# Peptides against a protein of PDB entry 6KZJ, part 7

Target 1, 71 residues: chain A of PDB entry 6KZJ
Amino acid sequence: SPDLLSEVSEMKQDLIKMTAILTTDVSDKAGSIKVKELVKAAEEEPGEPFEIVERVKEDLEKVNEILRSGT

## One batch from the design tools (peptide; made by RFdiffusion4, then SolubleMPNN; aimed at target 1 E45 E48; its pose is not in this set)

Design b2_p28_5_s2
Fold by OpenDDE base, seed 2:
Structure b2_p28_5_s2 (fold): chain B 71 residues (1-71), chain A 28 residues (1-28)
Amino acid sequence: as target 1 above (71 residues)
Amino acid sequence: SPALQEALELVLETLKRVEALEKKLKEL
C-alpha cells in the first residue's frame, strides 16, 4: 500500500529526528521503560504491516509519555 | 537520566522495526 508506505516513511523520519533531539538533550527525568519487552528481531515481527504499525505507535506514545512526564 | 536513556533506546529499537517494515512494504 502506497499510503501505508508513506505513513511508515514519515514515522521513520520522525524517529530519526527524535534520535537527534534525545542525543543532544540533557535533562534529569525519573522513571524507565522496559525496551527488552519489544521485539528485537525486527525482520521477524509478527503480524500484518498495519498491525505492526499500531504496535509501533503504542511504543512511540510511551516515548512521548516519558518525555512529557519523565516517567 | 534513566528515563531519557530508556526513551532513546526505545526510539532506536523502534527505528529498526520501522526500517524493517519499510523494506517489506517496498517489496510488495
Scores: peptide ipSAE 0.538, ipTM 0.907, DockQ to the pose 0.424
OpenDDE base, seeds 1, 3, 4, 5: peptide ipSAE 0.519, 0.538, 0.538, 0.540; ipTM 0.902, 0.907, 0.907, 0.907; seed 5 fails the geometry check

Design b2_p28_5_s3
Fold by OpenDDE base, seed 1:
Structure b2_p28_5_s3 (fold): chain B 71 residues (1-71), chain A 28 residues (1-28)
Amino acid sequence: as target 1 above (71 residues)
Amino acid sequence: SMAQEEALKLVMETLKRVEALEKKLKEL
């Protein structure tokens, strides 16, 4: 779906920006995160695209809560 | 902080998921 692709692309851009902000404000522990493992998990995520988007939105809300509350 | 570190980890994980999803959608 082109509409879904557009939404996903916008989400990606927002996440890139968030990553940049957090890496500049957080200690060098960002380098210890195993990107390879994260990639594998992403490729194996089950469900149709729409279902995956909904789960991603849930996790984005968790991110926002952490940043807003400090917990 | 620990909270910021947790947020960063979750953001990075979510980014990889979104990138994988974007690839799938572009191939359809």
Scores: peptide ipSAE 0.586, ipTM 0.917, DockQ to the pose 0.581
OpenDDE base, seeds 2, 3, 4, 5: peptide ipSAE 0.586, 0.582, 0.583, 0.585; ipTM 0.917, 0.916, 0.917, 0.917

Design b2_p28_5_s4
Fold by OpenDDE base, seed 2:
Formats: structure tokens, sequence, C-alpha cells
Structure b2_p28_5_s4 (fold): chain B 71 residues (1-71), chain A 28 residues (1-28)
């Protein structure tokens, strides 16, 4: 569990950095994002921590694909 | 772009999920 916590904490820090960068890049649209809905969804995510991590990694791959494509 | 906006949404969603997970792990 401590190894998983370390991994998750590192992922969090990376996501914070990505958030800062993307917020600047799309600042005109950032205000329209419904953060409240995103928070609620996070609190209800089922599964063991390692399963959630795998789902998170899948979504991060989607993010990376978007950023690499530049579309 | 719409794609970058979607990327930002995904990042924000993922961040909240990771924060929730981190909290869960710290409590175990």
Amino acid sequence: as target 1 above (71 residues)
Amino acid sequence: SAALEEALKLVLETLKRVEALEKKLKEL
C-alpha cells in the first residue's frame, strides 16, 4: 500500500502540473468546466485502489493522445 | 480547441479521482 500511495501521490503532482499548463492554454474555456460534477463522480468510483489506478492510467493515455495530436 | 478542452476536463476529473484515491489510501 505504501508503494501504491507513492505512485498515486506522484500521479497527483503530475496532474496538477498538467492542469496548470492546460488551464493557461485554454483559459477562455476553463471557466465553463463543471468542476462540481467531476468531484461527485470521483467520490463514487468503485473498485479496489489498484483497479482505480488502472482506469486512471487509461484516461491519462487519452489525455496524452490528445496532446500529442495537437487537435 | 475542443480537443484541448476535453483534455483539460479529463485531467481535472482524473485529478479529483486521484485525490480521492490518495485520501482512501492514507486512511487504510
Scores: peptide ipSAE 0.599, ipTM 0.918, DockQ to the pose 0.563
OpenDDE base, seeds 1, 3, 4, 5: peptide ipSAE 0.594, 0.596, 0.596, 0.597; ipTM 0.917, 0.917, 0.918, 0.918

Design b2_p28_6_s2 (failed a check: too like the target's own chain)
Amino acid sequence: SEAARKEALELVKKILLRLEALEKKLKE

Design b2_p28_7_s1
Fold by OpenDDE base, seed 4:
Structure b2_p28_7_s1 (fold): chain B 71 residues (1-71), chain A 28 residues (1-28)
Amino acid sequence: as target 1 above (71 residues)
Amino acid sequence: SPREEALKLVMETLKRVLALEKKLKELE
């Protein structure tokens, strides 16, 4: 649905921003995101959309925990 | 480091989000 796609797009954008924040050297391409490479890797992501959503939620929880606690 | 680990998780999550986006588009 368009509403779900919009939400996913916002999630994508937020994650891209997070990568920029977490990257120490923004001028170092080795530390920069490679969208093309990620798109290719995404082809191999298993599971139905609902299952992927659950994994994303779990990952975000872990990310938030690390960023809040430093551990 | 925690920051590096967080970055790895973010990158992996981004990959999954990209996969989700593609699958949603393919379902439409």
Scores: peptide ipSAE 0.601, ipTM 0.909, DockQ to the pose 0.868
OpenDDE base, seeds 1, 2, 3, 5: peptide ipSAE 0.599, 0.599, 0.596, 0.599; ipTM 0.908, 0.909, 0.908, 0.909

Design b2_p28_7_s2
Fold by OpenDDE base, seed 5:
Structure b2_p28_7_s2 (fold): chain B 71 residues (1-71), chain A 28 residues (1-28)
Amino acid sequence: as target 1 above (71 residues)
Amino acid sequence: SPREEALELVMETLKRVLALEKKLKEEL
């Protein structure tokens, strides 16, 4: 679905931005993200795309909770 | 630290999202 792809692309961009914000040391793994290499190294996610998206959203909420509460 | 934990989770999530995006593009 083009709409799903659009949503996924937005999440990708948000995650890249979050990575940049959270990375303050140039030596951090996230300090220099090479998307091209990550795509090549990324393992295919099992399951239906919509299920994977829901899991991603849940993980994003976990990230938010960690940052907000400090726990 | 919470910041480090959040960063690790973000990076792992990004990797999964990249894999998903690739999968979706292949289906077009």
Scores: peptide ipSAE 0.624, ipTM 0.917, DockQ to the pose 0.660
OpenDDE base, seeds 1, 2, 3, 4: peptide ipSAE 0.622, 0.623, 0.623, 0.621; ipTM 0.917, 0.918, 0.917, 0.917

Design b2_p28_7_s3
Fold by OpenDDE base, seed 5:
Structure b2_p28_7_s3 (fold): chain B 71 residues (1-71), chain A 28 residues (1-28)
Amino acid sequence: as target 1 above (71 residues)
Amino acid sequence: SPREEALKLTMETLKRVLALEKKLKEEL
């Protein structure tokens, strides 16, 4: 679905931004993500796309909770 | 630290998203 692809692309961009924000140590390479390399190295994610998206959303909520509560 | 854990989870989630995006593009 083009709509699902659009949503996934938005999540991708948000995650890239979050990674950059959270990486404050200049020696940490996490903030300098080479997306091209990650795409090549990325393992195929098993399951239906909609199920994967839901898991991603849950993980994003976990990230938010950690940052908000400190736990 | 919570920040470090958040970063790790963010990066892992990004990897999954990249894999998913690739999968979706292949289906077009």
Scores: peptide ipSAE 0.611, ipTM 0.914, DockQ to the pose 0.697
OpenDDE base, seeds 1, 2, 3, 4: peptide ipSAE 0.609, 0.608, 0.610, 0.607; ipTM 0.914, 0.915, 0.914, 0.914; seed 2 fails the geometry check

Design b2_p28_7_s4
Fold by OpenDDE base, seed 1:
Structure b2_p28_7_s4 (fold): chain B 71 residues (1-71), chain A 28 residues (1-28)
Amino acid sequence: as target 1 above (71 residues)
Amino acid sequence: SPREEALKLVQKTLKRVLALEKKLEKEA
């Protein structure tokens, strides 16, 4: 679905931005973003797309909770 | 630190999203 693909693309872009914000040292290799390499390394994700999206949203909620509460 | 844990989770989630996007593009 092109609509779902658009939503997923937005989520991807948000995660890239979050990564950049969370990196405070440009020399931090852990925070380095090489999207092309990640695409190649990305393994096939099992399940229906809508199920995977829900898992992604759950993890995003966890990220926000960590950043908000400091725990 | 919380920041480091958040960063790890973001990177994990990004990898999953990239895999999902790849799946959707194959279906198109």
Scores: peptide ipSAE 0.641, ipTM 0.914, DockQ to the pose 0.694
OpenDDE base, seeds 2, 3, 4, 5: peptide ipSAE 0.640, 0.640, 0.640, 0.641; ipTM 0.914, 0.914, 0.914, 0.914

## One batch from the design tools (peptide; aimed at target 1 E45)

Design b2_p29_3_s1 (made by RFdiffusion4, then SolubleMPNN; its pose is not in this set)
Fold by OpenDDE base, seed 5:
Structure b2_p29_3_s1 (fold): chain B 71 residues (1-71), chain A 29 residues (1-29)
Amino acid sequence: as target 1 above (71 residues)
Amino acid sequence: SPREEALELVMETLKRVLALEKKLKEEAE
Protein backbone atom coordinates (compact mmCIF):
# COMPACT_ATOMS: atom_id res chain seq x y z
CA SER B 1 0.00 0.00 0.00
CA PRO B 2 1.41 3.35 -1.01
CA ASP B 3 -0.38 5.03 1.88
CA LEU B 4 1.13 2.60 4.36
CA LEU B 5 4.55 2.99 2.79
CA SER B 6 4.23 6.75 3.11
CA GLU B 7 3.29 6.40 6.77
CA VAL B 8 6.24 4.11 7.42
CA SER B 9 8.54 6.53 5.63
CA GLU B 10 7.33 9.35 7.85
CA MET B 11 7.94 7.21 10.93
CA LYS B 12 11.43 6.51 9.66
CA GLN B 13 12.07 10.21 9.21
CA ASP B 14 10.83 10.96 12.71
CA LEU B 15 13.03 8.27 14.21
CA ILE B 16 16.07 9.56 12.38
CA LYS B 17 15.38 13.04 13.69
CA MET B 18 14.95 11.68 17.21
CA THR B 19 18.24 9.85 16.84
CA ALA B 20 19.96 13.06 15.82
CA ILE B 21 18.51 14.90 18.80
CA LEU B 22 19.46 12.18 21.28
CA THR B 23 22.93 11.69 19.84
CA THR B 24 25.30 14.40 21.02
CA ASP B 25 28.56 12.52 20.60
CA VAL B 26 29.78 11.22 17.28
CA SER B 27 31.24 8.25 19.12
CA ASP B 28 27.80 7.08 20.21
CA LYS B 29 26.40 3.96 18.61
CA ALA B 30 24.02 6.15 16.67
CA GLY B 31 26.70 8.72 15.90
CA SER B 32 26.80 7.53 12.34
CA ILE B 33 23.62 5.87 11.22
CA LYS B 34 24.31 3.14 8.72
CA VAL B 35 20.91 2.48 7.20
CA LYS B 36 22.14 -0.32 4.99
CA GLU B 37 23.68 -2.09 7.94
CA LEU B 38 20.58 -1.70 10.07
CA VAL B 39 18.39 -3.18 7.37
CA LYS B 40 20.78 -6.06 6.91
CA ALA B 41 20.89 -6.80 10.62
CA ALA B 42 17.15 -6.63 11.10
CA GLU B 43 15.12 -9.80 11.24
CA GLU B 44 11.82 -9.58 9.49
CA GLU B 45 9.10 -9.23 12.06
CA PRO B 46 6.18 -11.60 11.57
CA GLY B 47 2.71 -10.26 11.03
CA GLU B 48 0.84 -7.97 8.72
CA PRO B 49 2.47 -4.62 8.03
CA PHE B 50 -0.32 -2.70 9.73
CA GLU B 51 0.16 -4.80 12.86
CA ILE B 52 3.86 -4.08 12.85
CA VAL B 53 3.13 -0.38 12.44
CA GLU B 54 0.96 -0.46 15.53
CA ARG B 55 3.75 -2.10 17.50
CA VAL B 56 6.15 0.56 16.28
CA LYS B 57 3.73 3.23 17.43
CA GLU B 58 3.69 1.60 20.86
CA ASP B 59 7.46 1.70 20.96
CA LEU B 60 7.45 5.35 19.98
CA GLU B 61 5.12 6.03 22.86
CA LYS B 62 7.53 4.21 25.15
CA VAL B 63 10.33 6.42 23.88
CA ASN B 64 8.28 9.51 24.60
CA GLU B 65 7.46 8.23 28.06
CA ILE B 66 11.13 7.65 28.85
CA LEU B 67 12.03 11.13 27.70
CA ARG B 68 9.21 12.77 29.63
CA SER B 69 9.50 10.81 32.86
CA GLY B 70 13.20 10.11 32.89
CA THR B 71 12.56 6.44 33.60
CA SER A 1 20.75 6.73 31.59
CA PRO A 2 17.20 7.39 30.49
CA ARG A 3 18.55 9.29 27.49
CA GLU A 4 20.67 6.33 26.50
CA GLU A 5 17.76 3.97 27.04
CA ALA A 6 15.60 6.13 24.83
CA LEU A 7 18.30 6.25 22.18
CA GLU A 8 18.66 2.48 22.21
CA LEU A 9 14.93 2.04 21.85
CA VAL A 10 14.82 4.57 19.03
CA MET A 11 17.61 2.79 17.21
CA GLU A 12 15.97 -0.59 17.63
CA THR A 13 12.66 0.81 16.45
CA LEU A 14 14.35 2.46 13.48
CA LYS A 15 15.89 -0.87 12.56
CA ARG A 16 12.48 -2.52 12.51
CA VAL A 17 10.95 0.36 10.58
CA LEU A 18 13.66 0.11 7.96
CA ALA A 19 13.04 -3.61 7.65
CA LEU A 20 9.31 -2.96 7.34
CA GLU A 21 9.87 -0.35 4.66
CA LYS A 22 11.98 -2.83 2.74
CA LYS A 23 9.27 -5.46 3.12
CA LEU A 24 6.62 -3.11 1.80
CA LYS A 25 8.73 -2.16 -1.19
CA GLU A 26 9.44 -5.80 -1.97
CA GLU A 27 5.77 -6.66 -1.76
CA ALA A 28 5.08 -3.88 -4.26
CA GLU A 29 1.90 -2.90 -2.47
Scores: peptide ipSAE 0.620, ipTM 0.912, DockQ to the pose 0.609
OpenDDE base, seeds 1, 2, 3, 4: peptide ipSAE 0.619, 0.618, 0.618, 0.617; ipTM 0.912, 0.912, 0.912, 0.913

Design b2_p29_3_s2 (made by RFdiffusion4, then SolubleMPNN; its pose is not in this set)
Fold by OpenDDE base, seed 5:
Structure b2_p29_3_s2 (fold): chain B 71 residues (1-71), chain A 29 residues (1-29)
Amino acid sequence: as target 1 above (71 residues)
Amino acid sequence: SPREEALKLVMETLKRVEALEKKLKELAE
């Protein structure tokens, strides 16, 4: 749906910003992460779009928890 | 480190979201 697409697009933009901030904060470790493996995982992710969105939201919460508590 | 793990999660999630966005755009066409 257009509403879901809009939500996903907003999430993408937020993640881009977070990536930029974290990259500068952790001394350019982003370059050491294997992008090829990340792409493969993304393309092979099972489930309906709404299910994938929910999993993404859960992972974003994990990110927030790490940054807030250091664990 | 925790911050490195956070970065990895963000980057992985970004790729997943990009793939999902592409799928949704294709479905809308």
Scores: peptide ipSAE 0.647, ipTM 0.925, DockQ to the pose 0.575
OpenDDE base, seeds 1, 2, 3, 4: peptide ipSAE 0.646, 0.647, 0.645, 0.644; ipTM 0.925, 0.926, 0.925, 0.925

Design b2_p29_3_s3 (made by RFdiffusion4, then SolubleMPNN; its pose is not in this set)
Fold by OpenDDE base, seed 5:
Structure b2_p29_3_s3 (fold): chain B 71 residues (1-71), chain A 29 residues (1-29)
Amino acid sequence: as target 1 above (71 residues)
Amino acid sequence: SPREEALKLVMETLKRVLALEKKLKELAE
C-alpha cells in the first residue's frame, strides 16, 4: 500500500531526527547512523509486516514515555 | 540514563522500520 509506505517513510525520517537530537556526543557510536549496515541487519528482522508495525508502535510509545516523564 | 535508553530504543525501532520498508517494497513488486 502506498499509504502504508508513506507512513513508514515518515516514521523513518522522524526516527532519524530523534537519533540526532538524542546524540550529544559525536563519539557516541550508539547514535551513529550507518544506513547501509542497518539495512543489512534489518533483513534479519522476523515477522510479517503487520507484526513489525505493532512492535514499532509499541517501542515508540516507550520512547515517548521516557522522554515525557524522564523515567 | 533515560536518554541513553531512549536512544537505544530509537535505533532498534529504526532498524525495524527499515526492515518493514524493505518488506513492503518487495511485496509491492
Scores: peptide ipSAE 0.610, ipTM 0.907, DockQ to the pose 0.853
OpenDDE base, seeds 1, 2, 3, 4: peptide ipSAE 0.610, 0.609, 0.608, 0.608; ipTM 0.907, 0.907, 0.906, 0.908; seeds 1, 3 fail the geometry check

Design b2_p29_3_s4 (made by RFdiffusion4, then SolubleMPNN; its pose is not in this set)
Fold by OpenDDE base, seed 5:
Structure b2_p29_3_s4 (fold): chain B 71 residues (1-71), chain A 29 residues (1-29)
Amino acid sequence: as target 1 above (71 residues)
Amino acid sequence: SPREEALKLVMETLKRVEALEKKLKELAA
């Protein structure tokens, strides 16, 4: 749906910004991450779009917790 | 490090979101 696509697009933009910020903090590590495997996992992710979105939101919460508490 | 792990999660999530966006656009077409 248009609403879901809009939400996903906004999430993408936020993640791009987060990636840029975190890359400056750990630039030596960003280049060592296997993008090839990340792409493969993304293309093969099962579930309906709304289910994937919910899982993404859960992972974003994990990111926020790490950055806030260091754990 | 925690920041390194956060970066990995963000990058992985970004790829997942990009793939999802592509699928949604294709479905809408």
Scores: peptide ipSAE 0.649, ipTM 0.924, DockQ to the pose 0.575
OpenDDE base, seeds 1, 2, 3, 4: peptide ipSAE 0.648, 0.648, 0.647, 0.648; ipTM 0.924, 0.924, 0.924, 0.924

Design b2_p29_4_s1 (made by RFdiffusion4, then SolubleMPNN; failed a check: too like the target's own chain; its pose is not in this set)
Amino acid sequence: SEAARKEALELVMETLKRVEALEKKLKEL

Design b2_p29_4_s2 (made by RFdiffusion4, then SolubleMPNN; its pose is not in this set)
Fold by OpenDDE base, seed 4:
Structure b2_p29_4_s2 (fold): chain B 71 residues (1-71), chain A 29 residues (1-29)
Amino acid sequence: as target 1 above (71 residues)
Amino acid sequence: SAAAREEALKLVMETLRRVEALEKKLKEL
């Protein structure tokens, strides 16, 4: 689905922007994140693409909550 | 807090990997 691909690509771009901001704020902490966990997330994601998108949106909301409130 | 920002960074990076994998899958469909 080209429409879904466009939406996912926008989500990716937003995450890249967030990563850049948070990396500068957290400094050396970016290097301490487990690479194995990141790889696992990429290979084990089950479900239909639209279902995965909804779960990603939920995770993004968790990120936004932390960034807005600091908690 | 610094701890909260670190947690947010972990979530963002993890989510980014999921999104990248999903994007790849969508391009192959």
Scores: peptide ipSAE 0.550, ipTM 0.910, DockQ to the pose 0.562
OpenDDE base, seeds 1, 2, 3, 5: peptide ipSAE 0.547, 0.552, 0.545, 0.546; ipTM 0.909, 0.909, 0.909, 0.909; seeds 2, 3 fail the geometry check

Design b2_p29_4_s3 (made by RFdiffusion4, then SolubleMPNN; its pose is not in this set)
Fold by OpenDDE base, seed 1:
Structure b2_p29_4_s3 (fold): chain B 71 residues (1-71), chain A 29 residues (1-29)
Amino acid sequence: as target 1 above (71 residues)
Amino acid sequence: SAEAREEALKLVMETLKRVLALEKKLKEL
């Protein structure tokens, strides 16, 4: 579905932007390097699309809680 | 805090991996 793919692509880009924001060293390329590694690791991620969506939602909630509370 | 940012970064990376997996699976349907 092109609409679903568009939504997923937006999530992907937002997360990439977040990695850049959370990286304190402006010369650090670790974030970019790790993203490339994640592309390969993603091939081994188990589960149906709907299961992965739920995991993503849970993960994002955890991220938001950490960033909001600072703890 | 720096510790909170590091934890958030780790979770963001893990989430990104899952999003990439989701994207791949959707493209293959």
Scores: peptide ipSAE 0.588, ipTM 0.904, DockQ to the pose 0.828
OpenDDE base, seeds 2, 3, 4, 5: peptide ipSAE 0.587, 0.585, 0.586, 0.586; ipTM 0.903, 0.903, 0.904, 0.903; seed 2 fails the geometry check

Design b2_p29_4_s4 (made by RFdiffusion4, then SolubleMPNN; its pose is not in this set)
Fold by OpenDDE base, seed 1:
Order: sequence, then C-alpha cells, then structure tokens
Structure b2_p29_4_s4 (fold): chain B 71 residues (1-71), chain A 29 residues (1-29)
Amino acid sequence: as target 1 above (71 residues)
Amino acid sequence: SEAAREEALKLVMETLKRVLALEKKLKEL
C-alpha cells in the first residue's frame, strides 16, 4: 500500500533526524554509520507487519517519555 | 541528562531498525 509505505517512510525520516539531534558531536558520523548497519539488521527482524507496527508504537512511547521527563 | 539522552538514542536506533524491517516487509507484499 502506497499510503502505508508513505507513513512508514515518514517515521523512518523522523527517527533519522532524532538520531542526529541526540548526538552531541556535530562531526560524529556514528549515527549515520549505525543506520547503515541497521538496514542489514532489519532483514532479521521477526514478525508480521502488524506486529512490528505495535512494537514501533511501544518504542516511540518509551522514547517520548524519556525525552519529556529528561530522566 | 546525559544518561537519558543516551538511553533515548539507543531506543531510537532500535525503533529505526524495526521501522526499516517494516518498510521492507511492506514492499515485499
């Protein structure tokens, strides 16, 4: 579904932006390097699409809670 | 805090991996 793929692509880009924001060294390429590694690791991620969606939602909630509280 | 930032970064990377997996699975349907 092109609509679902578009939504997933937006999530991907947002997360990539977040990695850049959360790095303290502006010259650090570790984030970009790790993203490339994640592409390979993603091939081994188990579960049906709907199961992965639920995991993503849970993960994002955890991220938001940490960033909101600062602790 | 620095610890919170590092934890957030770790979780973001883990989430990104899952999103990439989701994208691939959707493209293969």
Scores: peptide ipSAE 0.600, ipTM 0.907, DockQ to the pose 0.827
OpenDDE base, seeds 2, 3, 4, 5: peptide ipSAE 0.600, 0.598, 0.599, 0.599; ipTM 0.907, 0.906, 0.907, 0.907; seeds 2, 4, 5 fail the geometry check

Design b2_p29_6_s1 (made by RFdiffusion4, then SolubleMPNN; failed a check: too like the target's own chain; its pose is not in this set)
Amino acid sequence: SAAQKEALELVMETLKRVLALEKKLEELA

Design b2_p29_6_s3 (made by RFdiffusion4, then SolubleMPNN; its pose is not in this set)
Fold by OpenDDE base, seed 1:
Structure b2_p29_6_s3 (fold): chain B 71 residues (1-71), chain A 29 residues (1-29)
Amino acid sequence: as target 1 above (71 residues)
Amino acid sequence: SSAQEEALKLVMETLKRVLALEKKLEEEL
């Protein structure tokens, strides 16, 4: 749905911002992000949209925990 | 730091899933 797409687009933008911040704060080995290449690599991501959403939400929580606690 | 490297790795993997999800939703429009 358009509403779900809007929510997902916000999640995408937040992750891109986080990547940029972490890349500048971490070693240059991280390299520049190439979104178009990631899109192609994501073609084979399995599952229905609702299943993928749940996986994403779980991983976002893990990311937040790492950044907050350093562990 | 090692924690920041782990976070970056997880962010990249999560971004991949989000991009896949976004594409699937756009294809349904």
Scores: peptide ipSAE 0.513, ipTM 0.887, DockQ to the pose 0.784
OpenDDE base, seeds 2, 3, 4, 5: peptide ipSAE 0.510, 0.508, 0.509, 0.511; ipTM 0.887, 0.887, 0.888, 0.887

Design b2_p29_6_s4 (made by RFdiffusion4, then SolubleMPNN; failed a check: too like the target's own chain; its pose is not in this set)
Amino acid sequence: SSAQKEALELVMETLKRVLALEKKLKEEE

Design b2_p29_7 (made by RFdiffusion4)
Pose (drawn by RFdiffusion4):
Structure b2_p29_7 (pose): chain A 69 residues (1-26, 29-71), chain P 29 residues (1-29)
Amino acid sequence: SPDLLSEVSEMKQDLIKMTAILTTDVKAGSIKVKELVKAAEEEPGEPFEIVERVKEDLEKVNEILRSGT
Amino acid sequence: TPREEALEIVKALYKKVLALEKKLEEMYE
């Protein structure tokens, strides 16, 4: 559905913002368009499996930011 | 450092979110 795509687009923007905060990359040469396109093509599994992995990684980042380790 | 680790994970998430968006768009079409 379009609502699912819009939520994912918002997550993508949130991750860009997080990248800007966390990076020391002083045209943002650390972000490679070819790597992004390849990853979009090659990430395995259906959407549910991808979402589970994204959730696990976000929980990990949250723990780092909240606990400091 | 935790900061570098968080950045690496965030960049990896960005690629996974692009693949999720692509699969959802294909299903929607």

Design b2_p29_7_s4 (made by RFdiffusion4, then SolubleMPNN; from b2_p29_7, 10 letters changed)
Fold by OpenDDE base, seed 2:
Structure b2_p29_7_s4 (fold): chain B 71 residues (1-71), chain A 29 residues (1-29)
Amino acid sequence: as target 1 above (71 residues)
Amino acid sequence: SPREEALELVKKMLGRVLALEKKLEELAK
């Protein structure tokens, strides 16, 4: 749906920003990200769009926990 | 480090989102 596409596009933008914030090594700059490989790996994961979105949201919680607790 | 671990997870998430966006754009045609 158009609403889902908008949500996904917003998530993409947020993750790009997070990548830039977390990058410390010059070799790990956003331009060095192997985008095609990441996409192909993700395409191997089964699930409907809403299930994939939920997995991303679950991982977002993990990211927040890692950064907050240092674990 | 926690920062590096978080970055790797974010990269994985970004891959999923990019793949999903591509899929949804194709379905919208």
Scores: peptide ipSAE 0.683, ipTM 0.919, DockQ to the pose 0.655
OpenDDE base, seeds 1, 3, 4, 5: peptide ipSAE 0.681, 0.681, 0.682, 0.680; ipTM 0.919, 0.919, 0.919, 0.919

## One batch from the design tools (peptide; aimed at target 1 L5 A41 P46 V56)

Design b2_p30_1_s1 (made by RFdiffusion4, then SolubleMPNN; its pose is not in this set)
Fold by OpenDDE base, seed 4:
Structure b2_p30_1_s1 (fold): chain B 71 residues (1-71), chain A 30 residues (1-30)
Amino acid sequence: as target 1 above (71 residues)
Amino acid sequence: SLTPEQREKALELVKKILLRLEALEKKLKE
């Protein structure tokens, strides 16, 4: 739905901002991920779009916990 | 502030979630 698409787009933008904040200068190592594997997993994620969003929000809480601990 | 390990862990999680959202956007636009 358009409403869900808007929500997903907003979440994505927020995460992009978080990525920029968490990224350090070139003198510090940044995490490397296996993009191809993760893309496949994302495409194969089961459930309706709204269910996937809810699972994403649950996983985002793990990120938020880390961020709060460092404040 | 975040330790380097905390920062790295958070960054990895964020990137993984971002890929999931990008895949979801594609599904929603179908």
Scores: peptide ipSAE 0.673, ipTM 0.915, DockQ to the pose 0.540
OpenDDE base, seeds 1, 2, 3, 5: peptide ipSAE 0.672, 0.672, 0.671, 0.673; ipTM 0.915, 0.915, 0.915, 0.915

Design b2_p30_3_s1 (made by RFdiffusion4, then SolubleMPNN; failed a check: too like the target's own chain; its pose is not in this set)
Amino acid sequence: AREEALKLVMEILKRVEALEKKLKELEKKS

Design b2_p30_3_s3 (made by RFdiffusion4, then SolubleMPNN; failed a check: too like the target's own chain; its pose is not in this set)
Amino acid sequence: SRKEALELTMEILKRVLALEKKLKEEQLKE

Design b2_p30_8 (made by RFdiffusion4; failed a check: too like the target's own chain)
Pose (drawn by RFdiffusion4):
Structure b2_p30_8 (pose): chain A 69 residues (1-26, 29-71), chain P 30 residues (1-30)
Amino acid sequence: SPDLLSEVSEMKQDLIKMTAILTTDVKAGSIKVKELVKAAEEEPGEPFEIVERVKEDLEKVNEILRSGT
Amino acid sequence: SPREEALELVKEILKKVLALEKKLQEELDE
């Protein structure tokens, strides 16, 4: 559905903002369009499996930011 | 460092989110 895509688009924008905060990359040469396109093509599994992995990774980032380790 | 680790995870999540967006778009087109 379009609502699912819009939520995912908002997540993508949140991640760009997080990248800007965390990076020391001084045209943002650390972000490679070819790597992004390849990853979009090659990430395995259906959406549910991908979402589970995204959730696990976000929980890990949250723990780093909240606990400091 | 925790900061570098957080950034690495964020970049990895971004690639997973782009693949998720592509798969959801294909499902919507069908």

Design b2_p30_8_s1 (made by RFdiffusion4, then SolubleMPNN; from b2_p30_8, 8 letters changed)
Fold by OpenDDE base, seed 5:
Structure b2_p30_8_s1 (fold): chain B 71 residues (1-71), chain A 30 residues (1-30)
Amino acid sequence: as target 1 above (71 residues)
Amino acid sequence: SPREEALKLVLEILKRVLALEKKLEELEKK
């Protein structure tokens, strides 16, 4: 679905921006993202789209909880 | 720290989203 692809692309861009926001220390190299490298690594991600979506939902919930509660 | 943990999770999510995008592109191609 082109609409779904568009939505996923937006999510991707937003997540990249989030990493920049969360990276406040220059020594925090995790914030320095090389998209091309991640794309290659992502090809090894197992599971069908539905399964990946579920994992994404779960981890987004965790992120929100951490940012909300500080834990 | 909570910030560091959040960052780790965001990076994991990003990787999965990239994987999802690739898989969807393959499905769309077919």
Scores: peptide ipSAE 0.584, ipTM 0.891, DockQ to the pose 0.831
OpenDDE base, seeds 1, 2, 3, 4: peptide ipSAE 0.576, 0.579, 0.583, 0.580; ipTM 0.890, 0.890, 0.891, 0.890

Design b2_p30_8_s2 (made by RFdiffusion4, then SolubleMPNN; from b2_p30_8, 9 letters changed)
Fold by OpenDDE base, seed 4:
Structure b2_p30_8_s2 (fold): chain B 71 residues (1-71), chain A 30 residues (1-30)
Amino acid sequence: as target 1 above (71 residues)
Amino acid sequence: SPREEALELTLKILKRVEALEKKLKEENEA
């Protein structure tokens, strides 16, 4: 679906911006993140594309909560 | 710290979105 691809691409750009900001704040810890494991989990995520998007949005809310509340 | 956790989660989500985007691009080209 081109519409879904457009949505996902937009989400990616937003996440890149968020990552840039957060990386600046905690750049000293960036080296400890296991990127390889993150990639593997992403490639193996089950479900249809739309379902994955909804799950991602749910998980993103967890990030937003941390950023808003500081916990 | 909360900020460190937020960063890790964000990166994890980003990788998931990147993987999905790749799959969708491949799907739309097929």
Scores: peptide ipSAE 0.661, ipTM 0.920, DockQ to the pose 0.569
OpenDDE base, seeds 1, 2, 3, 5: peptide ipSAE 0.659, 0.658, 0.660, 0.660; ipTM 0.919, 0.920, 0.920, 0.919

Design b2_p30_8_s3 (made by RFdiffusion4, then SolubleMPNN; from b2_p30_8, 8 letters changed)
Fold by OpenDDE base, seed 1:
Structure b2_p30_8_s3 (fold): chain B 71 residues (1-71), chain A 30 residues (1-30)
Amino acid sequence: as target 1 above (71 residues)
Amino acid sequence: SPRDEALELTLEILKRVLALEKKLEELEKE
């Protein structure tokens, strides 16, 4: 689905921006993030693409909660 | 720290999204 692919691509860009915001010079991840290595290490998630997107959105709420509450 | 935990989770989700994007791109070739 072209629309779903577009949505997923936008999610990718948002996540990359988030990593840049969250990364600091004192972080273990600072200056070491390589997207190509993440692609190589990625495993296929079971389910239809739309179902995977919904699960990803649910898990993103965990990140949002940490950033809002500090816990 | 909360920031470090958020970063770790974000990176894990990014891996999943990258895999999904690749899957969708390959499906579009069919």
Scores: peptide ipSAE 0.642, ipTM 0.913, DockQ to the pose 0.650
OpenDDE base, seeds 2, 3, 4, 5: peptide ipSAE 0.639, 0.640, 0.640, 0.637; ipTM 0.914, 0.914, 0.913, 0.913

